# Peptides against a protein of PDB entry 6UG1: the designs that were tried, part 173

Target 1, 304 residues: chain A of PDB entry 6UG1
Amino acid sequence: SNEERKRRKYFHMLYLVCLMVHGFIRNEWINSKRLSRKLSNLVPEKVFELLHPQKDEELPLRSTRKLLDGLKKCMELWQKHWKITKKYDNVGLYMRTWKEIEMSANNKRKFKTLKRSDFLRAVSKGHGDPDISVQGFVAMLRACNVNARLIMSCQPPDFTNMKIDTSLNGNNAYKDMVKYPIFWCEVWDKFSKKWITVDPVNLKTIEQVRLHSKLAPKGVACCERNMLRYVIAYDRKYGCRDVTRRYAQWMNSKVRKRRITKDDFGEKWFRKVITALHHRKRTKIDDYEDQYFFQRDESEGIPD
Target 2, 301 residues: chain A of PDB entry 6UG1 as posed
Amino acid sequence: SNEERKRRKYFHMLYLVCLMVHGFIRNEWINSKRLSRKLSNLVPEKVFELLHPQKDEELPLRSTRKLLDGLKKCMELWQKHWKITKKYDNEGLYMRTWKEIEMSANNKRKFKTLKRSDFLRAVSKGHGDPDISVQGFVAMLRACNVNARLIMSCQPPDFTNMKIDTSLNAYKDMVKYPIFWCEVWDKFSKKWITVDPVNLKTIEQVRLHSKLAPKGVACCERNMLRYVIAYDRKYGCRDVTRRYAQWMNSKVRKRRITKDDFGEKWFRKVITALHHRKRTKIDDYEDQYFFRRDESEGIPD

## One batch from the design tools (peptide; made by RFdiffusion4, then SolubleMPNN)

Design b2_p23_6_s2 (from b2_p23_6, 9 letters changed)
Fold by OpenDDE base, seed 3:
Structure b2_p23_6_s2 (fold): chain B 304 residues (1-304), chain A 23 residues (1-23)
Amino acid sequence: as target 1 above (304 residues)
Amino acid sequence: MTFEELLKEVEEKFNEILKLLEE
């Protein structure tokens, strides 16, 4: 019905805001001075020096290579620190079906919310789910004065799915769901003027995204609970930016059709949400990033 | 829009949705 279409759209909007606020709160928690002091001790001086290379005036690429090597070593150090990776409770922050949402509304399940103190303890001990691990990795890089962003792929229910029964056949293997991450890291490369993508936990990869990312979900089974639509970046100064364009190869042709921003109302609303979560002034880094997004939009073209 | 204004709009819409779920 038209009513069910409106209901799903508004529920998607509400759910998206809740996810984006969750990302903001986690980004605040990882800025903890107490946590920072503990995590800085995990990084030896030699690795710190690689994270902060001098600018090579002859070949800036040499400085980028040192930074990449430093980030690789930080991933290795993080793997040694992280002792226990817990499975997600149910589906974690992966996408739910409409049927699962309806069934959950009927079940007054007390969701145990993780408190800030428990989160800081979990990160300090190296015990938790993959999301806590990624968030802790970003905290470690920030403790080393690296300009690292927390990235969140927000998974609100698909308001474009108008099927009455949206139940996934129960056999969607947990493995297919978690094949691609929901949280990852970006690091600013001051030499190349680009963001470096870092997945320290899931794929254990570092990439400089050109046209597409390895972190973008591929295949039907993986996309059922992880649809790339809203990739939000949270920086150390409480900036909030939509960085979906980096990770979406087909932003205009495919991704936009699945976003609230497909129409002018949704675009204006989503801009208000981003603005409300963006607690810093614009910087030259934002200018370089916007220029990159512009070039990516021109290169994709307008879908026919 | 402030964060507080955003929260208020979200709460209002949430209450509207809850009413639609109870009907």
Scores: peptide ipSAE 0.023, ipTM 0.624, DockQ to the pose 0.067
Fold by OpenDDE base, seed 4:
Structure b2_p23_6_s2 (fold): chain B 304 residues (1-304), chain A 23 residues (1-23)
Amino acid sequence: as target 1 above (304 residues)
Amino acid sequence: MTFEELLKEVEEKFNEILKLLEE
């Protein structure tokens, strides 16, 4: 019905806000001074120097290469720190089906929210789910004065799916679900004026995304619980930005159709959400990023 | 617009739709 379509749209909006606020809260928690002091001790001086290379005036690419080497070594150090990777409880922050949502609403299960103290302890001990691990990695880079962002791929239920969800088949579903991350890191390269993508936990990869990312889900089975629609960046100064354009090859032709921003109402509403979560002034980094997004929109063209 | 105002706006609209579905 038209009513069920409206219900799913507004439930998607509410769920998206809750996810974006969760990302904001986790971004605040990883700014903990107590955690920062502990995590800075994991990074030796030689690796710290690679994270802060001098500007090579002849070839800025040499400075970028040092930064990339420093980030690779940080990823290796983080893997040594992280002792226990827990499985997600149920589907974690991956996309739920409409049927799963309806069933969960009927079950008054008290969701135990992870407390800040428990999160900080988990990161400090190197135990927790993959999301906690990525968040801790961002905290370690921030402890080394690196301009690192927490990236969250928000997975609200698909309001464009009007089918009654058939039960997703159980065992193979978890492997396909966790094939691509929900959380990752971006690091600002001051030499190239670009964001570097870092997945320290899942794919264990570092990318300079031009047109395509390895972190973008591919295949029907992986996209059932992980659709690239809302990639939100949280910086160390409590900035919040939509960075979906970086990771979406087909933003205009495919991704936009599955976003609330497909219409003027949804675009205006989503801008209000971003503005409410953006707690810093604009910087030249934002100008370079917006210019990159503009060039990517022009290069994709208008879908025929 | 504050976060609390945004949540309220979304919740109000959601509740309006729930009422329409109960009718």
Scores: peptide ipSAE 0.027, ipTM 0.652, DockQ to the pose 0.063
Fold by OpenDDE base, seed 5:
Structure b2_p23_6_s2 (fold): chain B 304 residues (1-304), chain A 23 residues (1-23)
Amino acid sequence: as target 1 above (304 residues)
Amino acid sequence: MTFEELLKEVEEKFNEILKLLEE
C-alpha cells in the first residue's frame, strides 16, 4: 500500500539518524585522552616518523610512500595488539530485513548497551568485534597525531524493498555479510591532497581510491546485508561528511535510487542531518574533497 | 549492536546533551 511505503520510508529515515548518531558517539569515544595515551605507546618512534614524513619538494610521491609504509606498519602493530575478534551478535550493524525488524519489535528483550567505559576497556585490551577494532585503530592513528577519519557505511533497512517477506535464504549468510566492512578508516595525505582508505581488520588493505574501492560490496549475496548507500566520515574535530561518492562507482545510475536523497525532500532532510552532526568549520581539505567528488560526478556522466 | 541498543544509546546521549543545556 501507499501507507506501507510511507511507513518504510520514515522508518528508514529514523534508523539512518540512529546509525549516524551512533557513528558520531563512537567518534567522540575514540577521542578519549586516556585511550590516546595508551595507544600512542603501541607505535615506535620509527613508525611515527614514517607517519609524519617531511615534504619532498623534488618528488612529493616519496613522502606519500613513507606515509603508506607507516600505515602498513600501523596495521601490523594493530594485528599484534588485537587478541580476540568476537563475532557479531546476530547481524551487528549490517542491514536487517523488514521481517527481522518486525520480529524484533515484538521481542521486549532488555538489550545491554556497550557503555563508553566498556568500549575503552575493550579497545585497550584488544578484545571485541571488528567494528570496535577499526574504531580502536582510528584512535591509535589519532594518538599519533594523524588526521584519521572514522568511516561508517550506514545500513538502514531498504525502503525500496516492498516485499512482505524479506527473509534471506542461504547457509553462508554470515560469511557473505562480513565479507566487506561496515567501518573503516581514511587518512589525509597532505602531499597528494587526497584521502587514503585503510581497512585494518577485514580486507587488511590500504588503497588510494580512483574510480572504485575494494571495500565496495560486490555480488548479490554480499549486498543483501551491505548496500553501499550512506558512507559517512567522522573526523577528529567532529566533522561529519557524506563520502559515498568516493566508494560508489555508479552513484548516479544505481546508488542514488536506493537513498533517501533520490527526491528533493529527502535531499534537504539528509543535508539537515549532516549539518546537525557537523561540528566544525569548513577547511581547505573539504575543498579538495569536494573538487574530487565533482570530477567523479562528471566522469560518471548522466545515466541514460 | 541491535536497533533497540542503538535507540537506547541515542536516547542516553540526548539526555546527556539536555542536562548540559540545563547547566
Scores: peptide ipSAE 0.022, ipTM 0.599, DockQ to the pose 0.322
Fold by OpenDDE base, seed 2:
Structure b2_p23_6_s2 (fold): chain B 304 residues (1-304), chain A 23 residues (1-23)
Amino acid sequence: as target 1 above (304 residues)
Amino acid sequence: MTFEELLKEVEEKFNEILKLLEE
């Protein structure tokens, strides 16, 4: 019905705000000075020097290569620190079906929320789910004075799916779900004027995204619980930015159709949400990023 | 309501939603 379509749209909006606020809160927690002091001790001086290379005036690419090597070594150090990777309880922050949402609304179980103190302890011990691990990795880079962002792929229920029964059946559902991450890292490369993408936990990859990302979900099975629609970046200064354009090859043709921003009302609403979560002044880094997004929009063209 | 109070309320509601969704 038209009423059910409206209900799913509004529920999607509410759920998206909750996810974006969760990302903001986790970004605040990883700015803990106590955690920073502990995590900085994991990075030896030689790796710290690679994270902070001098500018090579002859070949800026040499400086970028040193930074990339430093980030690789940080991923290796992080793997040594992280002792226990827990499975997600249920589906974690991956996308739920409408049926799962309706069924869960009837269950009044008292779940325990992860408190800030428990999170900081989990990161310090190296015990937790993949999301906690990624968040801790961002904290370690920030402890080394690296301009690292927490990235969150927000997975609200698909308001474009009007099926009544959306149950997902399959023995490999968990493996397909966790094939691609929900959280990852971006690091500012001051030499190339670009963000470097780092997945320290899931794919264990570093990439300089031009047109395509390895972190973009591919295939029907993995896209059931992980649709690239809202990739939100949280920086160390409490900046909040939509970086979906970086990871979406087909932003205009495919991704936009599944976003609340497909219409003017949704676009204006989503801009208000981003503005409410963006707690810093604009910088030259934002100008370079917006220029890159503009070039990506021009290069994609208008969908046929 | 301060922004921190709003964040806490939304976190609580989100955790309630996550709770509802993990059930």
Scores: peptide ipSAE 0.024, ipTM 0.655, DockQ to the pose 0.084

Design b2_p23_6_s3 (from b2_p23_6, 8 letters changed)
Fold by OpenDDE base, seed 3:
Structure b2_p23_6_s3 (fold): chain B 304 residues (1-304), chain A 23 residues (1-23)
Amino acid sequence: as target 1 above (304 residues)
Amino acid sequence: MSFEELYKEVKERLEEVLKLLEE
């Protein structure tokens, strides 16, 4: 019905705000001075020096290579720190079906929200789910004065799915769900003027995204609970930016149709949400990023 | 699920998130 279409659209909007606020809160928690002091001790001086290479005036790429090597070593150090990776409770922050949402509303499941104190303890001990682990990795890089962003792929329910029964059948559903991350890291490369993508936990990969990312979900089964639609970046200065364009190969042709920003009303609404979560002034880094997004939009073209 | 029930669920979730901001 038209009513169910409106209901799903509004629920998607509200769910998206909740997810984006959750990302903001986690980004604040990882700025903890107490946690920072503890996590900086995990990084030896030689690795710190690689994270802060001198500018090579002859070949800036040499400086980028040192930074990449430093980030690789930080991932290895993080794996040694992290002792217990817990499975997600149910589906975590992956996408729920409409049926699961309706069933969960009837169940007064006390979501045990993880408190700030418990989060800081979990990161400090190296015990938690993959999302806590990624968030802790971003905290470690920030403790080393690296300009690291927390990235969140927000998974609100698909308001474009009008099927009544959206039940997902299958024993492999969890493996397919967790094949791609929901949280990852970006690191600013001051030499190349680009963001480096780092997945320290799931794929254990570092990439310089040009046209496509390895972190973008591929295949029907993986896309059921992880659709790349809203990739939000939270920086150390409480900046909030939509970085979906980096990870979406087909932003205009495919991704836009699945976003609230497909129409002018949704675009204006989403800009208000981003603005409300963006607590810093614009920087030259934002200019380089916007220029990159512009070039990516031109290169994709307008879908026919 | 009525719009009111949906609004209530979202409000409860927002209140849980807001409580996490205040702690």
Scores: peptide ipSAE 0.025, ipTM 0.618, DockQ to the pose 0.090
Fold by OpenDDE base, seed 2:
Parts: C-alpha cells; sequence; structure tokens
Structure b2_p23_6_s3 (fold): chain B 304 residues (1-304), chain A 23 residues (1-23)
C-alpha cells in the first residue's frame, strides 16, 4: 500500500539517524585521552617516523610511500594486539530485513548496552567484534597524531523493498554478510591531497581509491545485508561528512535510487542530519575532497 | 495507524536498535 511505503520510508529515515548518531558516539569514545596514551605505546618510534615522513620536494610520491609503509606496519601491530575477534551477535550493524524488524519489536529483549568504560576496556585488551577492532585501530592512529577518520557504512532497512516477507535463508548468510566491512578507516595524505582507505580487520587492505574500492560490496548474497548507500566519515575534530561518492562507482545510476536523497525532501532532510552531526569549521581538506567528488560526478555522467 | 502511533512504534523500535547499536 501507499501507507506501507510511507511507513518504510519514515522508519528508514529514523533508523539512519540512529546509525549515524551511533557512529558519532563511537567517534567520541575513540578520542579518549586514556585510550590514546595506552595505544601510542603499541607504535615503535621507527613506525611513528614512517607515519610522519618529511615532504620530498623532488618526488612527493616517496613521502606517500613512507606513509603507506607506516600504515601497513600499524595494521601488523594491530593484528598482534587484537587477541580475540568475537562474532557479531545476530547480524550486528548489517542490514536487517523488514520481517526481522517486525519480529524484534515483539521480543522485548533486555539488550545490554556496551558502556563507554566497557568499550575502552575491550579496545585496551584487544577483545571484541570487528567493529570495535576497527574503531580501536582509528584510535591508535589518532594517538600517533595521524589524521584518521572513522568510516561507517550505514545499513538502514531498504525502504525500496516493498516485499512483505523479506526473510533470508540462514546457512551461508553470515559468511556472505561479513565478507565486506561496515566500519573502516581513512587517513589523510597531505602529500597527494587525498584520503587513503584502510581496512585493518576484514580485508586487511590499504587502497588509494580513484574509481573503484575493494570495500564496495559485490554479488547478490553480499548485498542482501550490506548495501553501499550511506558511507559516513567521522574525523578527530567531530566533523561528519558523506563520503559515499568515493566508494560508489555508480552513484547516480544505482546508489541514489536506494537513498533517501533520491528526492528533494530527502536531500534537504539528510543535509540537516549531516549538519547536526558536523561540529567543526570547513578546512582546505574538505575543499580537496569536494573537488574530488565533483570530478567523480562529472566522470560518471548522467545515467541513460 | 496515526502518525503518532507510527512515531511511537518507530521510537520504541529505534530505542531497541540504539540498544543493539550499543551492544
Amino acid sequence: as target 1 above (304 residues)
Amino acid sequence: MSFEELYKEVKERLEEVLKLLEE
């Protein structure tokens, strides 16, 4: 019905706000000075020097290569620190079906909220799920004065799915679900004037995204619980930015149709949510990023 | 279903989702 379409749209909007607020709260928690002091001790001086190379005036690419080597070594150090990777409870922050949402409303489960203190302890011990691990990795880079962002791929229920029964068959669902991450890291490269993408936990990869990302979900089974629609970046200064354009090859043709921003009402609403979560002044880094997004929009063209 | 009933249902479900996000 038209009513069910409206219901799913509004539920998607509210769910998206909750996911974005969760990302903001986790970004505050990883700025903990107590956690920073503990995590800085994991990084040897030689690795710290690679994270902060001098500018090579002859070949800026040499400085970028040192930074990339430093980030690789930080991923190796992080893997040694992280002792226990827990499975997600149910689907974690991956996309739920409409049926799962309806069934959860009937189950008044007393959810145990992870307190800030428990999160900081989990990161310090190296015990937790993959999302806590990624968040801790961003905290370690920030402890080393690296301009690292927490990235969250927000997975609200698909308001474009009008099927009543959206139950997924369970057996292979977990492996396909966790094939691609929900959380990752971006690091500012001051030499190339670009963000470097770092997945320290899932794919264990570093990439300089031009047109395609390895972190973009591919295949029907993986996209059932992980649809690239809302990739939100949280920086160390409480900036909040939509960076979906970096990771979406087909923003205009495919991704936009699955976003609330497909219409003017949704665009204006989503801009208000971003503005409410953005707690810093604009910088030259934002100008370089917006220029890159503009060039990516021009290069994609208008879908036929 | 009124907008208020929908808002209440969504708020309750969002409080559950927020609790799940805090897990």
Scores: peptide ipSAE 0.024, ipTM 0.622, DockQ to the pose 0.062
Fold by OpenDDE base, seed 4:
Structure b2_p23_6_s3 (fold): chain B 304 residues (1-304), chain A 23 residues (1-23)
Amino acid sequence: as target 1 above (304 residues)
Amino acid sequence: MSFEELYKEVKERLEEVLKLLEE
């Protein structure tokens, strides 16, 4: 019905705000001074120097290569720190079906929210799920004075899916679900004036995204619980930015149709949510990023 | 209570929480 379409749209909007606020809270928790002091001790001086290379005036690419080597060594150090990777409880922050949402609403199970103290303990011990691990990695880079962002791929239920959910076949569903991450890191390269993408936990990869990312879900089974629609960046100064354009090859033709921002009402609403979560002044880094997004929109073209 | 009413109530509560995070 038209009513059910409206209900699913509003539920998607509400769920999206809850996910974006969750990302904001986790970004605040990883700014903990107590955690920062513990995690800085994991990074030797030689690796710290690679994270902070001098500007090569002749070839800025040499400075970027040192930073990339420093980030690779930080991923190796983080893997040594992380002792226990827990499986997600249920589907974690991956996309639920509409049927799973309805069943969860009927089951008044008190979800035990992870407290800040328990999160900080989990990161300090190296015991937790992959999302806690990525968040801890961002905290370690910030402890080394690296301009690292927490990235979250928000997975609200698909308001464009009006089908009654058939039972997702259970066992193969977890492997396909976790094939691509929900959380990752970005690091500002001051030499190239670009964000470097870092997945320290899932794919264990570093990339400089130009046209496409390895972190973008591919294939029907992987896209059932992980659709690239809302990639939100949280920086160390409590900035909040939509960075979906970096990771979407087909933003205008495919991704926009599955976003709340497909219409003027949804665009204005989503801009208000971003503004409410953006607690810093604009910087030259934001100007370089917006220029990159503009060039990517022009290069994709308007879908005919 | 309609889903629109529930959405409005939860939106208002979230706007209050967001204001508390700006202080």
Scores: peptide ipSAE 0.024, ipTM 0.618, DockQ to the pose 0.099
Fold by OpenDDE base, seed 1:
Structure b2_p23_6_s3 (fold): chain B 304 residues (1-304), chain A 23 residues (1-23)
Amino acid sequence: as target 1 above (304 residues)
Amino acid sequence: MSFEELYKEVKERLEEVLKLLEE
């Protein structure tokens, strides 16, 4: 019905705000001074120097290469620190079906919310799920004075799916769900004026995204619980930015149709949510990023 | 994490953000 379409749209909006606020809170927690002091000790001086290369005036690319090598070594150090990777409880922050949402409303299960103290302990010990691990990695880079962002791929239920039964056929293997991350890192390269994408936990990859990312879900089974629609960046200064354009090859033709921002009402509403979560002034880094997004929109073109 | 768990974790901060969205 038209009523069910409206209900699913509004529920998607509410769920998206909850996810975005969750990302904001986790970004505050990883700014903990106590955690920062502990995690800085994991990074040897030689690796710290690679994270902070001098500007090579002859070949700025040499400075970027040093930063990339420093980030690679930080991923290796993080793997040594992280002792226990827990599985997600149920589907974690991956996308739920409408049926799963309706069934969950009936189950008054006492869910144990992870408190800030428990999170900080988990990161400090290297014990937790992949999301906690990524968040801790961002905290370690921030402890080394690296301009690292927490990235969250928000997975609200698909309001474009109007099927009554949205049960996933078969054992949606935990493997297919977790094939691509929900959380990752971006690091600002001051030499190339670009964000470097870092997945320290899942794919264990560093990339300089141009047209496509390895972190973008591919294949039907992976996209059932992980649809790239809302990739939100949280920086160390409590900035909040939509960076979906970086990771979406087909933003205009495919991704936009599955976003609340497909219409003017949704665009205005989503802009208000971003503004409410953006607690810093604009910087020249934001200008370089917006210029990159503009060039990506021009290069994709308008969908026919 | 359930939706109820997520809502409970972010409830206080969500109430603050919702006030800012209504202004």
Scores: peptide ipSAE 0.030, ipTM 0.685, DockQ to the pose 0.756

